# Peptides against a protein of PDB entry 3B8E, part 27

Target 1, 230 residues: chain A of PDB entry 3B8E
Amino acid sequence: PFLIFIIANIPLPLGTVTILCIDLGTDMVPAISLAYEQAESDIMKRQPRNPKTDKLVNEQLISMAYGQIGMIQALGGFFTYFVILAENGFLPIHLLGLRVNWDDRWINDVEDSYGQQWTYEQRKIVEFTCHTPFFVTIVVVQWADLVICKTRRNSVFQQGMKNKILIFGLFEETALAAFLSYCPGMGVALRMYPLKPTWWFCAFPYSLLIFVYDEVRKLIIRRRPGGWVE

## One batch from the design tools (peptide; made by RFdiffusion4, then SolubleMPNN)

Design b1_p10_5_s4 (from b1_p10_5, 8 letters changed)
Fold by OpenDDE base, seed 3:
Structure b1_p10_5_s4 (fold): chain B 230 residues (1-230), chain A 10 residues (1-10)
Amino acid sequence: as target 1 above (230 residues)
Amino acid sequence: MELVLKLLAE
């Protein structure tokens, strides 16, 4: 989010405080839950990792986590961001380069895509209104991400959802996201304004896309072990 | 990384 904020000069999609809520709040329990996942059925057919040659973080993991899944997650967040700004009169094309005027407190006549003028205060309300739905979008796509991270090769349908700690993590992150989004005072404390319930659904296509993409990937790996997709 | 970048920018 921050890189696109700089490169495209758009209004800030996600605040620092909101990022801290993701990294320290919603991600911790889900991440820990993966340690309680059952071994894949083929684990005893795999050679032990060579600690001298085999990196824990390899190019495939980086490509998958940041290059594929992370990009889909980012697209989901930005989709939600653009939907909210468009609902408030700012079409995506009008946001390009707008940051300079957007952040200038002395400019109180910034026009939206329909010629309506927005004061600095109004613009900042809209900006902060985007932070919470972006955050919630990340949580919703993390549901799929957490589920796909259970296994390297086995389908979720083969592995099943037997990890109770993972199920608890999904519930916890969702409950925390709802709490942070709707608890009175969060707008003042964390700049997290309440979101419309409909904005939760903006992330669902991307969450589904992550899930389907990884199931297809795993299917390919099962059919062609040792391929470039592994 | 992104968090650190934002903390440095704010």
Scores: peptide ipSAE 0.024, ipTM 0.512, DockQ to the pose 0.025
Fold by OpenDDE base, seed 2:
Structure b1_p10_5_s4 (fold): chain B 230 residues (1-230), chain A 10 residues (1-10)
Amino acid sequence: as target 1 above (230 residues)
Amino acid sequence: MELVLKLLAE
């Protein structure tokens, strides 16, 4: 998100406080829950990793986590961001390069895509209104990410949902997201404004896409072990 | 540097 904010010079899509709520709030319990996952059925048939040659974090893992899944997550967040800004008169094309004028407190006549003028305060309210739905979008796509991270080769349908700590993590992150989004005072304390219930659905196609993508990947790995996809 | 400072000030 931050790289696109700099490169495209768009208004800030996700605030620092909201990022901290993701990293320290919603991600911790789900991440810990993976330590309690049951071993895959074929683990004892695999050769032990050679610690001298085989990196724990390899290029394939980086490509998968950041290059593929992370890009789909970011696309989901930005989709939600652009929907909200468009609902408030700012079409995606008009946002390119707008940041300089957007962040200038002395400019009170920034025009939207329809020629309506916006004061600095009004623009900042709209910006902060984007942060919470972006955050919620990340949580919704993380449901899929957490589920796909359970296994490397086995389908989720083969492995099952037996890890009670992982199920607890899914409920915890969702409950925390709802709490941060709708609890009175969060707009003052964390600049997290309440979102319309309809904005939760902006993330669902991307969550489904992550899930389907990884199940197809795992299917390919099972059919062609030792391929470039592994 | 100004950008980082702005982000830290928010």
Scores: peptide ipSAE 0.006, ipTM 0.377, DockQ to the pose 0.024; fails the geometry check
Fold by OpenDDE base, seed 5:
Structure b1_p10_5_s4 (fold): chain B 230 residues (1-230), chain A 10 residues (1-10)
Amino acid sequence: as target 1 above (230 residues)
Amino acid sequence: MELVLKLLAE
């Protein structure tokens, strides 16, 4: 989010406080839950890792986490961000370079894509209104990310959803996201303004895309062991 | 706009 904020000079898509709510709030319990996942059925057919040559964090893991899944997650967040701004009169093309005027508190006549003027206060309300749906979008795509992280080769349908701690983590992160989004006073405490219930659905195509993408990847790995996808 | 108006009315 911050890289695109700087490069495209657009209004801030996700606040620092909201990022902390992701990292410390919604991600911890799901991440811990993976430690309680059952071993894959083929684990004893795999050679042990060589601790001298095989890195725990390799180029393949970085490519998968940041280059593939992380990019789909980011696209989901930005899609939600652009939808909300467009519903408030700011089309994506008009956002390019707008940051300088957007963040200037002395400019109270910033025009949207339809020639309507916006005060500094109104613009900041819209900005903070984007932060919460972006956060919720991250939580929704994390559902798929958590589920795909259960296994390296086995399909989720083969492994099943037997990990009760993982199921608890999915409910916990969702309940926390709803609490942070709709609890009175969160707008003052965390700058998290309430979102329309319909904006939860903006993330669903991307969550499904992550799930389908990884199941296809795992299918390729099972059919062609030792390939470039593994 | 609708959301902004709602928030300003509160």
Scores: peptide ipSAE 0.000, ipTM 0.317, DockQ to the pose 0.062
Fold by OpenDDE base, seed 1:
Structure b1_p10_5_s4 (fold): chain B 230 residues (1-230), chain A 10 residues (1-10)
Amino acid sequence: as target 1 above (230 residues)
Amino acid sequence: MELVLKLLAE
């Protein structure tokens, strides 16, 4: 999101505080929960990783994590961001290059897509209003991401949801996201403004897409072991 | 950390 913020010169999609809330809040327990996941049924049929030759982080993992899943997550966040800005009169096409005027506190007549003028304070409220739904979108897509990370080859339906710590992590991150979004004073303390309940649903297609994508990937891997998709 | 890196890269 930060690269797009720079390249497209758009208003800030996700604040630093919300990023910290993701990394220190919602990601920790889910990530730790993966350590308690049951081994895949075929683990004893696989050769152990050679620690001298096999990188722990390989190109395939980078491609999967950043190039595929990460891109879908980012698209989900930006979709939510553009929906909220559009609901507030700023269509995506008019956001291009707007950052300079958006962030200038002396410009109080920035026009939206309908010719309505916005003060600096009003624009910043809208910006901060985008941060929380973007954050929540990340949490919702992380549900799918966490579930797909359980296994490399087995379907979630084959592995099951037996990891109680992972289930706890899903509830914890969701509860924390709800707390940060709706607790009184969070707008002042963390610049996290309450989101409309409808904005939670902006993430659901992307969460489903991640899940379906990975299940299809795993299906391909099971049918064609040693392919480029593995 | 991975998410931050993803977010910074995107």
Scores: peptide ipSAE 0.013, ipTM 0.500, DockQ to the pose 0.029; fails the geometry check

Design b1_p10_6_s1 (from b1_p10_6, 10 letters changed)
Fold by OpenDDE base, seed 4:
Structure b1_p10_6_s1 (fold): chain B 230 residues (1-230), chain A 10 residues (1-10)
Amino acid sequence: as target 1 above (230 residues)
Amino acid sequence: LKEELDKRLL
């Protein structure tokens, strides 16, 4: 997120407070849930084929998978960000380089893609309106991540949702997202303005894509054990 | 969202 913000000079897609809420609030319980899921998962039930090489390969594959998932999460967040800004008159191409004028308090006539002028206050309202759906998008995508991380090889449909801590994590992050999105004063305190309930669904295609991708990956691993996709 | 923003500014 921040790298694209710096490189593309776009309006800030995700605030620092929202990042802290993701890292500490939404990621911590999931991380704990995954640590407990290791005992229930097929990962721990399998002896390493080679205790020296397969551990290193597994760590590299896990690192690559998490890196890829993290990129898809960021893409989901940016998709939501671009959709919201486009619905407010700012097409993605117009956002490139706009940050300098966007963040300037003295410029009250920043034009959108349709020639509409936006005051500094209006721009900050729409920016902070993007922060909440971006955060919610990450939470919704993290649902898929939590669910897919439950097993290494088995489909989620085969393994089921037995880990109570994982289920608790899903409820906790959802409750936190709802609290931060709809609690009175969050717009002032956290710069997270309330979002329409429809924005919760903006991430669903990405969540589904991650889920399908991982299920296909797991299916390939089951059909071709020892393949490069493991 | 634009209409809601416009309603808040009015």
Scores: peptide ipSAE 0.015, ipTM 0.562, DockQ to the pose 0.046
Fold by OpenDDE base, seed 5:
Structure b1_p10_6_s1 (fold): chain B 230 residues (1-230), chain A 10 residues (1-10)
Amino acid sequence: as target 1 above (230 residues)
Amino acid sequence: LKEELDKRLL
C-alpha cells in the first residue's frame, strides 16, 4: 500500500491505524491457529528429503507463494479503494498526483473527474471511508489465505476443516472487522468510518482467486512430484 | 456533512 501511495501520489488508501489492526488484531489468532494444524495425511507416503538442499528450496518456494498471495491480497484492497473513489467521482487516472492538493487543508475546491468541487472535510470523509473497506477486504482475503495454509500439498477438501482453532480465528477476525467498522465512535477514535454492507462483497472475487490459485498449485504438485512448484 | 455525503453516495 505505502509504496503505491508514495510512487503514484494518490490519496492514502490504508491508514497506519488500519495496518496496526491487521498486524496485531486480525493476523494474530489465525497465525496461532496454524500451529495446531494436523500433519497432512500423505506425509508418510513422501520420500525422505535431503535436509540440506530440499529444506532451502522448499522454504524459498513457500516464501515465493506467500509473496504472490500477499500481492493478490494488496490488489484486492486497491480494487476496493478505486471502486469507492470512482463511485464518488474520482476515476483512477485522476487520482495520480492528486495527493498534494488532496491533503492541503486550504484547498476547498479540488475537482473530481466530473468537475465537482470537494472541500477538505468532504475529501477526508471519502478517504477514511476507503480505509475501512480496504481493511475489510484484507480480512475477507485472509479467509482464503488461512484456509489454504492448512495444507502444503493436499487439497483443503482432502484435509478437511479439522482445526477448530482455525475456525475460531476466522470468526474472531471477522467479528473484530465488524466491530471496528460499525461500533459507534470508531470514526473519531480510529478514523474508521462505517462501510455499506455491500463493500464486504468486493473482496470475494480475490478470495476465490487465491483459493483457486492454491488448489491449482497443489494439484500440479500432486501430479508432478519434484516439479518447480513443489 | 456525513448525511449529505451519504445522500451523494446513494
Scores: peptide ipSAE 0.020, ipTM 0.620, DockQ to the pose 0.048
Fold by OpenDDE base, seed 3:
Structure b1_p10_6_s1 (fold): chain B 230 residues (1-230), chain A 10 residues (1-10)
Amino acid sequence: as target 1 above (230 residues)
Amino acid sequence: LKEELDKRLL
């Protein structure tokens, strides 16, 4: 989020407090839950790995996979952001370089893509209206990320959902997202304005994409043992 | 959305 905000000079897509809510609120319980994930059912069928050669290659590939998933997560959030701003008259091209005027409280006549003028207050309401759906988008995409992290090679369908702590983590992050999105005063406290329930569904295609991507990756690994994808 | 925003500002 911040890198694109700095490079493109767009209105702030995700507030600092909202990022802290992701990093500290929604990610902690899920991350802890992964420590309790059961070993893959095929671990006992794997030949002893060479601890020097096989670990480093696998760690690099895991790191690349998580990096790719993180990019898809960011794309999902930005998609939601651009949709909301476009629905409010700000097309993606018009957002480039707009930050300087957007954040200036003395400019009350910032034009949108349709020539409509926006006061500073109106612009900030739109900005804070983007923060909540961006946050929720990340949470919904994190569902897929957490589920795929259960296994390295086996399908989630082969491993199953046996980790009750992971299931609890999914409910916790969702409940927290709902609380932060709909609790009175969150707009003032966190700059997170309430979102329409429809915005929860904007992330679902991306969550599905992440899930399918990882299942395909794992399928390739299973079919081509010792390939560069493992 | 602008109309809803305007209704929230008014």
Scores: peptide ipSAE 0.023, ipTM 0.638, DockQ to the pose 0.048
Fold by OpenDDE base, seed 2:
Structure b1_p10_6_s1 (fold): chain B 230 residues (1-230), chain A 10 residues (1-10)
Amino acid sequence: as target 1 above (230 residues)
Amino acid sequence: LKEELDKRLL
């Protein structure tokens, strides 16, 4: 998120405080749930034939998979951001380089893609309106991430949702998302304006994409044991 | 949303 903000000079898609809430609030319980599930899965496996190489290979592949999933999550957030701005007259191409004028308080005539002028206050309301649904989008795609991380090789449908910590993580992050989105004063405290319920659905295609991606990955691993995707 | 924003600013 922040790298694209710097490189493309677009309006800020996600506030620093919201990023901290993702990293510390929504990611912590998931990370713990994954750590426990990895430990459980490793206990059920026979000792690796070579503890150093087999563990390193597995760690590298897990790291690559999580890196790819993280990219899809970020894309989901940016999609929601671009949809909201486009609905407000700012097409994605028009946002490139716009940050300088967007953040200038003295410029009250910033034009959108349709030639409409926007005051500084109007622009900031739109910007802060993007922060909440970006955050919620990340939470909704993390649902898929948590569900897929439960199994390394088996389909989620085969192993089911037996990890109580994972289920707790899903409820916790959802409750946090609802709290940050709808609690009075969050607009002032976190620059997160209230979210229309419709924006929760913007993430669903990406959650499905993550789920399908991982199920396909796992299917490949099952069909080709010892492949580069393992 | 601009119309909604304009209504809030008015």
Scores: peptide ipSAE 0.020, ipTM 0.609, DockQ to the pose 0.047

Design b1_p10_6_s2 (from b1_p10_6, 10 letters changed)
Fold by OpenDDE base, seed 1:
Structure b1_p10_6_s2 (fold): chain B 230 residues (1-230), chain A 10 residues (1-10)
Amino acid sequence: as target 1 above (230 residues)
Amino acid sequence: LLEELDKRLL
């Protein structure tokens, strides 16, 4: 989010408060739940790693988590952001370089892509209206991320959903996201304005993409051990 | 303004 915000000078797609809600709120219980995941059925057939040379977190895992999955998550968030702004009259091309004027409280005549003028207050409302569905989008893609993290090599269909703590984590993060999105006063307290229920579905294609991508990756690893995708 | 914006979001 912030990299594109800086490079493209677009209106802020995700607020600092929403980031804190992700990092401390929605991600914590799900992450802890993975400690209770059942071992893969074939784990005892694998050679032990060398504790002196083999890192627990290798470059491939970092590349997968931060490079590939993180990019899909970011794309999901930005997709939601651009759709909301486009529905409000701001086409993606028009947002480029707009931040300086957008954030200026003394400019009350910022034009959208259709020549409509927006006051500072109106712009901030639509900006904060983007923060909530961006946050919700991240939660929805995190469902897929958490599920794919259950296994390294085996399909999720082979592992199943037996971890009740993980299921509770998925419920908790979703309930927290709903609470932060719809509780009265969250607009004032957290700058998180309520979103239409339909916005929850905007992330579903990206969650499915993450899931399919990882299942295909795992399938390739199972069929071609020692590949670059491992 | 919020009501009018809410109408635009809908």
Scores: peptide ipSAE 0.018, ipTM 0.529, DockQ to the pose 0.052; fails the geometry check
Fold by OpenDDE base, seed 2:
Structure b1_p10_6_s2 (fold): chain B 230 residues (1-230), chain A 10 residues (1-10)
Amino acid sequence: as target 1 above (230 residues)
Amino acid sequence: LLEELDKRLL
């Protein structure tokens, strides 16, 4: 998020406080819950890894987890951001390079894509209105990310949802997201303005895409052991 | 309100 903010000079899509709420709030309990996940049913049937050649965490796993899934998560967040700004008159192309004038408190006549002038206060209200839905979008895609992280090779349907701590983590992150989004005073305390309930659904296609992508990946690994996908 | 918010959060 922050890299695109710098490179494209767009209005800030996700605030520092919202990033901290993701990293320290919504991600913490889910990440800890994975330590309590049951071993895959076939783990004892696999050959022991060669400790000299096989890394516990290889570059391919890091690239898959942080690279590909992280890109889909970011795309989901930016999709929600661009939809909100477009509904308020700012088309995606118009946002490129707009940050300099957007963040200038002395410019009160920034035009949208339709020629409407926006004061500094109006622009900041719209910006902070984007932070909460971006945060919620990340939580919704994290549901899929957490569920796919239960297993490396087996389908989630083979593993099941027996980890009570993981289930608790999914409820906790969702409840925290709802609390931060709708509790009175969060706009003042965290610059997180309340979102319409419809914005929760913007991430659902991306969450489904992550889930389907990983299940297909795992299916390929099971059918072709030692392939380039493993 | 936003100026007061900026003064309280900075």
Scores: peptide ipSAE 0.014, ipTM 0.472, DockQ to the pose 0.176
Fold by OpenDDE base, seed 5:
Structure b1_p10_6_s2 (fold): chain B 230 residues (1-230), chain A 10 residues (1-10)
Amino acid sequence: as target 1 above (230 residues)
Amino acid sequence: LLEELDKRLL
């Protein structure tokens, strides 16, 4: 989020408070739940790790978790952001370089893509209206991320959903996201304005994409052991 | 202001 905000000079897509709510709120119980996941059925068919050469956290794992999946998550959030702003008259091309004038409280006549003028107060409401759906989008894509993290090689359908703590984590993060989004006063306290229920569905294609991508990856690993995708 | 914006967005 912040890198694109700085490079493209777009209005702030996700606030610092919302990031803290993700990192400290919605992600904590799900991350802990993975410690209780059962070993994969094929674990005994794998060669033992060499503790001197093989790291527990390897470059492939980092690349998958933060490079590929993290990019799909970010794309989901930005998609929601651009859709909301486009519905409010700000097309994606018009947002490039707009931040300077957008954040200036003395400019009350910022034009949208259709020539409508926006006051500072109106612009900030639209900006903060993007923060909550972006946050919710991250939670929805995290459902898929958490589920795919249950296994390294086996399909989730082979592993099953037996981890009750993980299931609880999915409900907890969703309930927390709903609480932060809809509780009275959150707009004042956290700059998290209520979102239309329809915005929860904007992330579903990306969540499905993450899940399908990982299942295809795991299928390739099972069919071609020793490949680059391991 | 949110209600007025909602009326303009609707």
Scores: peptide ipSAE 0.012, ipTM 0.535, DockQ to the pose 0.049
Fold by OpenDDE base, seed 4:
Structure b1_p10_6_s2 (fold): chain B 230 residues (1-230), chain A 10 residues (1-10)
Amino acid sequence: as target 1 above (230 residues)
Amino acid sequence: LLEELDKRLL
């Protein structure tokens, strides 16, 4: 998110406070819950990891987590961001390079894609209106990410949803997201303006994509052990 | 406090 903000000079998609709420709020309990996940049914049938050669966190895991899944998550967030801005008159192409004028409080006549002029205050309302749905989008795609992280090889359908702490984590992150999005005063305190309930569904295709992608990956690993996808 | 954090982090 932040790299694209710098490179493309677009209005800020996600506030720093909102990022902290993700990293320290919504992600913490879910991440801890994975420590309590039951071992996969086939774990004792696998060769033990060689502690001298095999790292717990390898380049493949990092590449998958940050390079693939993290990219899909970012795309989901940016999709929501671009849709909201487009609904408010700012088409994606018009946002390129707009940051400089967008963030200038002395410019009160920034034009949208339709020639409507926006004051600094109006622009900041729209920006902060993007932050909450972007945040919620991340939470919704994190549901899929957390669920796929339950297993390395087995399907989630094979593993099942037996981890009560993980289930609690999913409810907690969702409740926290709802609290941060809809509690009175959060617009002032966090610059997180309330979102229409329909925005919660904007991330669902991406959440489904993450889930399907990982289930297909795991299926390939199960069918072709030792493949490049592992 | 959060507004102040936001001003410092932006």
Scores: peptide ipSAE 0.017, ipTM 0.577, DockQ to the pose 0.169

